# Peptides against a protein of PDB entry 5OOQ, part 204

Target 1, 227 residues: chain A of PDB entry 5OOQ
Amino acid sequence: YREDVRQVVTHPANALSFLQPGRLVEISVNGKDNYGWGAVVDFAKRINKRNPSAVYTDHESYIVNVVVNTMYIDSPVNLLKPFNPTLPEGIRPAEEGEKSICAVIPITLDSIKSIGNLRLYMPKDIRASGQKETVGKSLREVNRRFPDGIPVLDPVKNMKIEDEDFLKLMKKIDVLNTKLSSNPLTNSMRLEELYGKYSRKHDLHEDMKQLKRKISESQAVIQLDDL

## One batch from the design tools (peptide; made by RFdiffusion4, then SolubleMPNN)

Design b2_p29_4_s1 (from b2_p29_4, 15 letters changed)
Fold by OpenDDE base, seed 4:
Structure b2_p29_4_s1 (fold): chain B 227 residues (1-227), chain A 29 residues (1-29)
Amino acid sequence: as target 1 above (227 residues)
Amino acid sequence: DAADKMFLLDFSDPEKFEATVKKAKEAAA
C-alpha cells in the first residue's frame, strides 16, 4: 500500500507542482541507495538526445536535480552528468563509519520516497564553489531540528489529490494503521486506472511550464534590447 | 501560492526560522 501511495504521489501530475527549488525530498535510488533527505535544485522533462523518439514512463519522464549531503567521499562525482539519471558505477551514499560529501545528483521521480512540507532558501548558483556545502549544512540543521523526521506532505490535505480510488486507498491504510490488517490485494490493479485520470492535469502542467519559459525568454530578450 | 511559501525555512532570520519550524510541526500533527 505504501508503494501504491508513492506511485500516485510521485506521478508528474501530482509531484511537479511541489518540486520547487529548495523542496526537501527523501531520496532512494534503485531501491537500494538511500541518500536521506535532499533539497531540490530544479527539474526538467527528460530528453534523449541520442534517441529523440524515446518514450519514458511517467515516473521516468522527468529529471530532478537534488543536493544530497550523504554522498560517499570516494564516489566518482566528477563523472556525474547533469540530467542523466543513469549514475556512474561507484556513486552511492556513505555507509556507517564512512565520510560523506555534498553532491548534486540527477534522479527520476521514481527515486523520490517522500516529499516534505519544508523548503530551503536555495543559493542562486548552486554550482558555485561552496554553495553545495552551504545547502549541506542547512540539511544537517533541519535534520537536527526534526529528530522525529521531516514532516511529509499529506497527499489529500496538502497535495489535493482527490481521486476517489486514491481516497479509498488512503482510508484503507488508515484503517490498517489504527485497527486490524485488511486485505492488500485490491489496490495494485487500479494504479493504471489512476494514472489515466492524471493525464489531463499533467498536460496542463506542462503547458503552464512551457508558457512560463516562453515568458521568461521574451523578458530576457526585451532586457537585452533595452541595454 | 501561499501553500508553497508557508514552510520556507529562512536561516538568515532565526525568529522566522523557529516560527516556520513550529508551524510545520503543527501542520503535520
Scores: peptide ipSAE 0.482, ipTM 0.889, DockQ to the pose 0.358
Fold by OpenDDE base, seed 1:
Structure b2_p29_4_s1 (fold): chain B 227 residues (1-227), chain A 29 residues (1-29)
Amino acid sequence: as target 1 above (227 residues)
Amino acid sequence: DAADKMFLLDFSDPEKFEATVKKAKEAAA
């Protein structure tokens, strides 16, 4: 059930509006590499230049660049490719007793474990020398200030996910936490229905964004012609 | 959106930082 909630929360239709620069997110890559809390730099729609017809799942359709302060010091960070969420071999978080460094890593939405209800004031140029380390220090300070954990966004109260099926799912989770009786299969079917709704909403949103961009570009061209 | 800035941590302003931390903790409680 926690995974079901995560799937809804990290869906582009819900997550992207909360992935502002500096947003804290908890990162787990491939279900194995836990980087802890990082800070969002930016995000972009995933585009495969080699295969423009490539279709990604909703959770893999965006790349989020995040600053982490838990990268293993001997990780081949120089091999990181911008906007490539397929991390090179050896890119991993530091284990206990190992030294860590700050790095910007590209991740998919599926690698977000949770979205925090906190944002850092981010440097304008995070790729400039020393800026990642500054963010890393900020992350350490945040962790120090929140020893019981960084507050997570409430899907309903904060993220305004008010879909009836989602609310029912949440209620079922609450009931299951109190009573063991929910059928996972029923929840999965409901989740698919929710994904269908979110997908449609996202598609519409993207279409509107593209339309606005085209309008803006057209207006810019007109303004250039009028000059 | 005001909600987006509610818990923005500014490390350059310690007083504002502390206030935001406090507010964030209260909201999570």
Scores: peptide ipSAE 0.490, ipTM 0.888, DockQ to the pose 0.380
Fold by OpenDDE base, seed 5:
Structure b2_p29_4_s1 (fold): chain B 227 residues (1-227), chain A 29 residues (1-29)
Amino acid sequence: as target 1 above (227 residues)
Amino acid sequence: DAADKMFLLDFSDPEKFEATVKKAKEAAA
């Protein structure tokens, strides 16, 4: 059920509006590498230049750049490619007893475990010398202030996810957390239905964005011709 | 409203920082 909620929360239709610079997100890459809480730098739609026809899942269709302060010090961070979520071999969080460094890593929405209600002031140029470390210090302080964990955005109250099926899912989870009684299979079916709805909404939203961009570009060209 | 979406932490102002931390904790409760 937690995964079901995560799938809905991290869907582009819901998550992107909360991925402002400095937004704290909990990061787990490939379900294995837990980087803890990081800070969002930016995000972009995933584009495959080599294969423009590549179809990504909704959760893999965007790349989010995040600052983490838990990167293993000997990780080959120089091999990181911007907006490439396929991380080089050896890129991993520091284990217990290992030294860590700050790094910016590109992740997919699927690598977001949670979206926090906190946001940091982000440097204008995160790639400038010392800026990542500054964010890293901020992250450490936040973790110190929230020993029980950074507060997670409420999907309903904060994210305004008002889908009836999702609300039912949330209620079911609450009941399950209380009684462990509800059948996971019914939730999976509802998740698929929700996913289908969100996928359609996302497609429409992207189409509208593209249309607005085209209109803006056309207007810009007209203005340039008038200049 | 953007205000309902996040609590912005200002590390340059300790008082604001503490206030924001408190509000963030209260909002999660």
Scores: peptide ipSAE 0.481, ipTM 0.890, DockQ to the pose 0.475
Fold by OpenDDE base, seed 3:
Structure b2_p29_4_s1 (fold): chain B 227 residues (1-227), chain A 29 residues (1-29)
Amino acid sequence: as target 1 above (227 residues)
Amino acid sequence: DAADKMFLLDFSDPEKFEATVKKAKEAAA
């Protein structure tokens, strides 16, 4: 059930509007590498320059750049490629007793475990010397202030996910948390139907974003000609 | 819009920071 909720929450139609700069997100890469809570820098639609016709799943169709403060110190961070979510070998979080550093890593939506209700003020140029470390200090302070964990956005109250099937899923989870008796297998079949609804919403959102970008680009060109 | 900005942490303003932390904890309770 938790994974089903995560898939709905991290779908582009729901997640992208909450991935503002500074948004705290909990990161798990490949279901193995847990980086803990990081801060969103930005996101972009995934484009393959070598294969423009490449089709990605919804959860892999966007790249999110995040600052983490748990990168293993000897990780080959210099090999990280901007907007490439395929991480080089050796990129991993520090284990217990190992030293960590701050890094910006590109991840997919599928690598988001949770979206927090907190945001940080982000520096304008995160790649400038010392800026990543500043964010790292902020993350440490947040973790100190929230020893029981950073509060997660409520999918219904905060994210306003109002799909009837999703609401039914949430109710079932609440009942299961109180009563261990309901069979989880019946809910998996309805995930495909939910996915179809969110896919259509995503298409509309992306179309609007592209239109806004084109308008902005046209205005920028006009301003350059007037100078 | 209100939910997106409600819990923005500003480390440059300690008083505002503490107030935001408090509000965030109360909202999660």
Scores: peptide ipSAE 0.489, ipTM 0.890, DockQ to the pose 0.381

Design b2_p29_4_s2 (from b2_p29_4, 11 letters changed)
Fold by OpenDDE base, seed 4:
Structure b2_p29_4_s2 (fold): chain B 227 residues (1-227), chain A 29 residues (1-29)
Amino acid sequence: as target 1 above (227 residues)
Amino acid sequence: DAAEKMILLDFSDPEKFEAAVEKAKKLAE
């Protein structure tokens, strides 16, 4: 259910107004490459110069440039192309025991796992020598100050997502989380596996499917010029 | 505007930084 919530939160109609320079976002690329928390540099509507008629999904229609401090040191960062979310082979986060460096990577909205309720004061020119490393140091300090995790934006309280179906889903998730947290089996099972044991899972899935359709149909993509 | 309620962390001012961190922690509770 977290994935379904993520789809709503990261939809352009909801997310773009919160992607100011310096906004902290948790990054996961291709569902496997977890870069942790990074800082937004900027974003732009995705344009394919080679194929102007290219159609992208809502979550792939914008490119977000983010600073990460977890890039594997031997990654071919020199091959990164601005505003090209198709990352070169070998671009990956450092594993345990590996050295990391700071890098600016272009990602889609679909690669945002969470949007933080914190914003860093960013250098004016992040492309200048040493500036990305400065941001990297700031990210390390933030992580140090928030050992229990960086505060995440509340979809309802902070993002003001007021869709009735979404609110119902959030309430259901809250109830399930409360029940799961009180269950001693939570230490041995993943949340998704635990949710499978609840009879309401089917109802939630159907509601989420309906919500996704409604969101896609009713919410317009925010234009960059409208921001 | 919810976007205006964001907490800005400025590392150049330690006092403001600490205050912002504290505020952020309280809001997360």
Scores: peptide ipSAE 0.382, ipTM 0.848, DockQ to the pose 0.610
Fold by OpenDDE base, seed 1:
Structure b2_p29_4_s2 (fold): chain B 227 residues (1-227), chain A 29 residues (1-29)
Amino acid sequence: as target 1 above (227 residues)
Amino acid sequence: DAAEKMILLDFSDPEKFEAAVEKAKKLAE
């Protein structure tokens, strides 16, 4: 059930509006590599230049660049490619007793375990030397100040996910946490219906974003002509 | 509206940072 909630929360239709620069997110890559809380740098729609017709799942359709302060020091961070979520071999979080460094890693939405209700003030140029370390220090300070954990966005109250099926799912989770009775199959079917709705909403959002971009580009051209 | 309710942690201003942390802790309760 937690995974079902995570799937809804991390869907582009819900998550992207909360992935502002500096947004804290809890990162788990491939369900194994837990980097802890990182800070969002930016995100972009995943584009395959080699295969423009490539279709990604909704959760893999965007790449989020995040600063983490838990990268193993001997990880081949120089092999990281911007906007490539396929991480090189050896890229992993530091284990207990190992030294860690700050790094910017590209992840998919599927690698977001939780979205925090906190945002860091980010340097203007995070790619500049020393800036990621500054963010890393900030992350350490945040963790120090929130020993009980960083506040997570409430899907309903904060993210305003008001889909009826989602609310029913949440209620079922509450009931199950109380009574363990919900059939995973029923939840899966409802999740598919929810994803269908979110996919449609996402398509509209992307269309609007593209439209706004076209309008902005047109306005920029007009301003250039007025100069 | 949800974006407006974001708690911004500005480390450049310790006072603002502390206030933001306090606000965040209060919201988590």
Scores: peptide ipSAE 0.404, ipTM 0.862, DockQ to the pose 0.516
Fold by OpenDDE base, seed 5:
Structure b2_p29_4_s2 (fold): chain B 227 residues (1-227), chain A 29 residues (1-29)
Amino acid sequence: as target 1 above (227 residues)
Amino acid sequence: DAAEKMILLDFSDPEKFEAAVEKAKKLAE
């Protein structure tokens, strides 16, 4: 059920509006590499220039750049490609006893474990020398101040996810946290229906955004021609 | 607006930082 909630929360239709620069997110890459809490730099729609026909899942359709302060010091961070969520071999968080460094890594929405209710004031140029380290220090301080964990966004109260099926899911989770009684299969079916709704909404929203961009670009071209 | 409920941590201003931390802790309760 926690995974079901995560899937809904990290869906583009819900998550993207909360991925402002500096937003704290808990990062787990490929379900095994836990980087802990990082700070969002930016995000972009995933585009495969080599294969424009590539179809990504909703959770893989966007790339989020995040600053982490838990990168293993000997990781080949120089091999990181901007907006490529397929991380090079050796890119991993530091294990216990290992030294860590700050790095910006591209991740998919599927690599977001939680979205925090906190946002860091981010440097204007995170790629400038020393800026990612500054963010790293900030992350350490945040972790120090919140020893019990960084506050997570409430999907209903904060994210305003008001879908009836999701609310039912949340209620079931609350009940399950109280009583492990609900059948996971029923929740999975409802989740699929919910994803279908989100996918349709997202597609429409993206189409509208693209249309607005095209209109804006067309107007800009007209203005340039009038200049 | 999602922005209105956002708690911004400004480390350059200790007072604002502490206030934000306190606010965040209250929201987590």
Scores: peptide ipSAE 0.385, ipTM 0.855, DockQ to the pose 0.575
Fold by OpenDDE base, seed 2:
Structure b2_p29_4_s2 (fold): chain B 227 residues (1-227), chain A 29 residues (1-29)
Amino acid sequence: as target 1 above (227 residues)
Amino acid sequence: DAAEKMILLDFSDPEKFEAAVEKAKKLAE
């Protein structure tokens, strides 16, 4: 059920507005590579230039660049390609006892485990030499100050997700948490159905927002040309 | 606006940083 909440929270319709530069996010790549808390650099819609017809799932449709301070030092970071969430072999977090370095990695929304209620003040040019290390130091300090964990955004209170389907999902989760013994499979299926409905509804909404932005941008360009 | 309630941690200003940390801790409670 935590996964169901994560799916809603990390859906583009909800997550993108909270992925400002410096936003802290907890990163898990492929469900196995836990980088811990990183800081968002930027994000962009995933575009496959080689295959423009490529269709991505909602959670794979955006690439988020994040600074992590837990990259294994001997990882082939030079092979990282900007906006390519398919990480090269050998890119992994440092294990216990291994040295780590700071790196910017491209991830999908699906690799976000949680979104923090904290934002770091980010350097203007994160790609400049030494800037990622500065962010890395900041991340270490944050972790030090929050030994019990970085505060996670509350989907309702902080993210203001007031969608009825989501609220129903949350209520069902609460009911399931209180009634652990009654038909978990049936309840899980219902949660998936609700999430599916929610996702479809918000996908349309995001498409509309993107369209409105494109229209606004085009109008702005036209006005500038007419000026 | 949820964005307005964002707690910004500015390490360049220790006082602001501490205030932000304190605020964040209070919100987590």
Scores: peptide ipSAE 0.412, ipTM 0.865, DockQ to the pose 0.506

Design b2_p29_4_s3 (from b2_p29_4, 16 letters changed)
Fold by OpenDDE base, seed 1:
Structure b2_p29_4_s3 (fold): chain B 227 residues (1-227), chain A 29 residues (1-29)
Amino acid sequence: as target 1 above (227 residues)
Amino acid sequence: DAAERMFLLDFSNPEEFEKAVEEVKKAAA
């Protein structure tokens, strides 16, 4: 059920408005490589120069650049290509006992496990020498200050996802969490159906969400200038 | 509502950082 919620939360119509520079996001690449909490640098619409007609799924249609501080030290980070979410072999988080470094990695929205209700003040030029390490230090400090976990955005209260189908989905999840389901498969199918309905409506909400994004981005810039 | 606030953490300003952390913790409680 958490996955169903994640699908909605990380949908471009919802997520992009909250991917301001410095936004904390929890990163899991390919469902196996957990980088922990990273900080958003920027994002861009995914463009395939070789195949301009390429159609990506909603969750793969944007590339988000994030700073992580958990990259394995011997990972071939020099092979990382900007805006290419297909990571080279060997790019992985450090395991227990291994040393880690800071890196900027391109990910898709599908690699976002959760969106934090926190933003870091980001350096103007993250590509400059030492800047990603500064962010890395900040990430460590945040984790230290929030030992019980970084606060996650509430889909309804914070993200203002008010779609009726989504609310029905949430209600269904709530009911299932409180009640023992005799038929998990049927319930899962129902959840998928509800998500499907929501997904089909995203185009109708796109204009509104784009506007909200622009407003949010503008406000974020103002706040950064005040610092 | 404090829960609706976006919290910006600036480590260059320790005082503001501490305040923000406290606010976040309060909002999460």
Scores: peptide ipSAE 0.205, ipTM 0.792, DockQ to the pose 0.326
Fold by OpenDDE base, seed 4:
Structure b2_p29_4_s3 (fold): chain B 227 residues (1-227), chain A 29 residues (1-29)
Amino acid sequence: as target 1 above (227 residues)
Amino acid sequence: DAAERMFLLDFSNPEEFEKAVEEVKKAAA
């Protein structure tokens, strides 16, 4: 059920509006590489220049660039390609006793374990020398200030996910957490219906975003002509 | 807008940072 919630929360229709620069996100790549809490730099729709006809799932259709401070020091970070979520071999978080460094890594929405209810003030140019380390220090400080864990966005109260099936899922989770009862099987068919609804919402959101960009571009052109 | 109610932590201002941390803790309680 937690995974089901994660799938809904990290769907583009719900997640993208909360992936502002500096947003804290908990990162797990391929379900095994846990980088802990990182900070969002930016995100973009995934485009395959070599194969423009490539179709991605909703959760793989966007690339999120995040600063992490848990990268293994000997990881081949120089091989990281911007906006390529397929990480080179050897890119991994530091294990206990290993030294870590700060890095910007591209991830998919599917690699987001949770979205925090906190944002860091981000440097204007994160690619400048030393800026990622500054963010890394900030991440350490946040972790220090929240020893019980960074607060996670409430899907209902904060993210305003009001889908009836999702609410039912949340209620079931609450009941299960209270009763420790083991009946996981019944929710798979409802998830497909939920994803269908979110896909439609996502399309609308993207249309709105494109419209806003066009408006912004037109305004920028007008301002340039007035100069 | 729920997205606007975000807590921004600015480490450049320790006093504001502390206030923001406290506000977050209060909101999470």
Scores: peptide ipSAE 0.241, ipTM 0.812, DockQ to the pose 0.485; fails the geometry check
Fold by OpenDDE base, seed 2:
Formats: sequence, structure tokens, C-alpha cells
Structure b2_p29_4_s3 (fold): chain B 227 residues (1-227), chain A 29 residues (1-29)
Amino acid sequence: as target 1 above (227 residues)
Amino acid sequence: DAAERMFLLDFSNPEEFEKAVEEVKKAAA
């Protein structure tokens, strides 16, 4: 059920508007490589230049660049390709006792475990020497200040997800949490159905949000030019 | 917009950072 909520929260229609520079996100790549909390640098629509006809799922259709401070020091970070979420072999978080470094990694929305209700002030040029480390220090400080965990965005209160299908999903989750006697498979199928309906509805909504963002960005540029 | 700014943590400004942290904690409570 938590996974179902995660799927909705990390859907482009909901997540992208909260992936501003500096937004904290909890990162798990391929369900096994946990980098912990990182900071969003930027994101872009995933484009395959070699295969323009490539179709990606909603959760794989965007690439998010994030700064992490938990990269294993001996990871081949030089092999990282910008906006390529297929990470080279050997790219992994540091294990206990291993040294870590800061790195910018490209991830898909599917690699976001949670979205934090916090943003870091990001350096203007994150790729400049030393800037990643600055963000890394900030991440450490945040973790220190929130020992009980970084606050996660509330899907309803913060993200304002008021979609009826999502609300039904949430209600169903609540009911399932209270009813231990329910068949997990049946419940999962129903959740998937609800998510499917939600996703289909919000495909159009995502396009609208993207357009709104572009408009806002354009307006910001115009305002700067008018100053 | 206001919500986005409210939770911006700038470590370059300790005073603002502390204020933001407190605001976040209050909002999460």
C-alpha cells in the first residue's frame, strides 16, 4: 500500500511541481541501492536521441539529477552520463565502514522513495568544483537537525492531491490497514485499478502542468529583462 | 510559492536556516 501511494506521489503529474532545485528526495535505485536523502539539481523529459520513438512509462519518462553524499568513493563516477539513468556498473552507495563522496546522479522518478518537505539553497553552478561537497555538507546538517527523519510531503495537505481516485485509494489503504483479514492480492489488484484510473486521468494533467511551468519560467525571464 | 519559500533551508545564513527549520517542524507537528 505504501508502494501504491509512492507510485501516485512520484507520478509526473504530481511530483514534477515539487522537484525544484534543492528539493530533498529520498533515493533508492533499482530497489536496492539506497543513497538516502539527496537534493534535486534539475529534471528533464527523458529523450532517447538514438531512438526517438522510444516510449517510457510515466515513472521513467523523466530524469532527475540529484546530489547525493553517499556515493562509494571507488565508484566509477567518471562513467556517469548526464541524463542517463542507466547507471554504470559499480555505481553504488557506500556501505558501512566505506568512505563516501558527493556525486550528481541521474535517476528516474521511480527511484524516488519519498519527497521531502524541505529544500536546500543550491549553488548556482553545482557542477563547479567543490559545489557538490557544499551540498553534501548541507545534507549532513539537515540529517543532524532532523534525527527522527526528514519531513515528507503530505500528499493531501502539501501536494494538494485532491483527485477523487487518489482519495479513494487512500481510503482503501486506510480500510486495508484496519482490516487484517483482507486478501492482500485482492486489495493490491484494486489499488492497481485505482492507480490506473488515476494515471490515465493525469496524463493530460501532466501536460498542463508542464505548460504552466514553461509559462511561469517565461514570465520570470521577461520580468528579468524588464528590470 | 509561499510554501516553497517557507521550507527553503539556506545554510549560508544560519539565522534564516534556523527559522526555516523551526517553521518546518511546526508545520510537521
Scores: peptide ipSAE 0.204, ipTM 0.786, DockQ to the pose 0.348
Fold by OpenDDE base, seed 5:
Structure b2_p29_4_s3 (fold): chain B 227 residues (1-227), chain A 29 residues (1-29)
Amino acid sequence: as target 1 above (227 residues)
Amino acid sequence: DAAERMFLLDFSNPEEFEKAVEEVKKAAA
């Protein structure tokens, strides 16, 4: 159920408008590499120059650059390629007892476990010396201040996802969370069916185009204010 | 815009940071 909600929340039509610089996101790469909470630097549409005809899933169609403070110190961070979400071998979070460093990593939307209801003030040039570490300190402080976890964006109240099928899904999840004492498997299958219906009913492509236009308009306004 | 109601945490200003943290905690409660 959490995965079904995650799929909707991290869909480009919903997530991109909340991936402003400094937005906190919880990161899990390939379902095994948990970096914890990081801060968004920026995002871009995924472009494969070698294979322009490459078709990516909605959740793989954008690259999000995030600052993490949990990178294993001996990870080959110099091999990281900007906007390449295929991370080099050895890029991983520090395990217990290992030292960590701050790094900027490119991830897909599928690697976002949750979107926080918090933003950090981000340095203008995150690649400048010491800037990643500053963000890293901020992340540590945030984690300290929220020992019970960083507040997650509410899909309905904060993200204003008003899709009827999604609302039904959320209600079912609430019911299931209340009834998780009963058969979890039957409820999971029903959630998958609802997600399938959601994906079929919504022209996600049109929604993405509209979102891209809104993002472009917002960026244009920001550029006008910065001029 | 839902994006505008975001709490900005500026660590460079500890007082503002603390206020923002408190506001977030209140909003999450």
Scores: peptide ipSAE 0.221, ipTM 0.805, DockQ to the pose 0.540; fails the geometry check

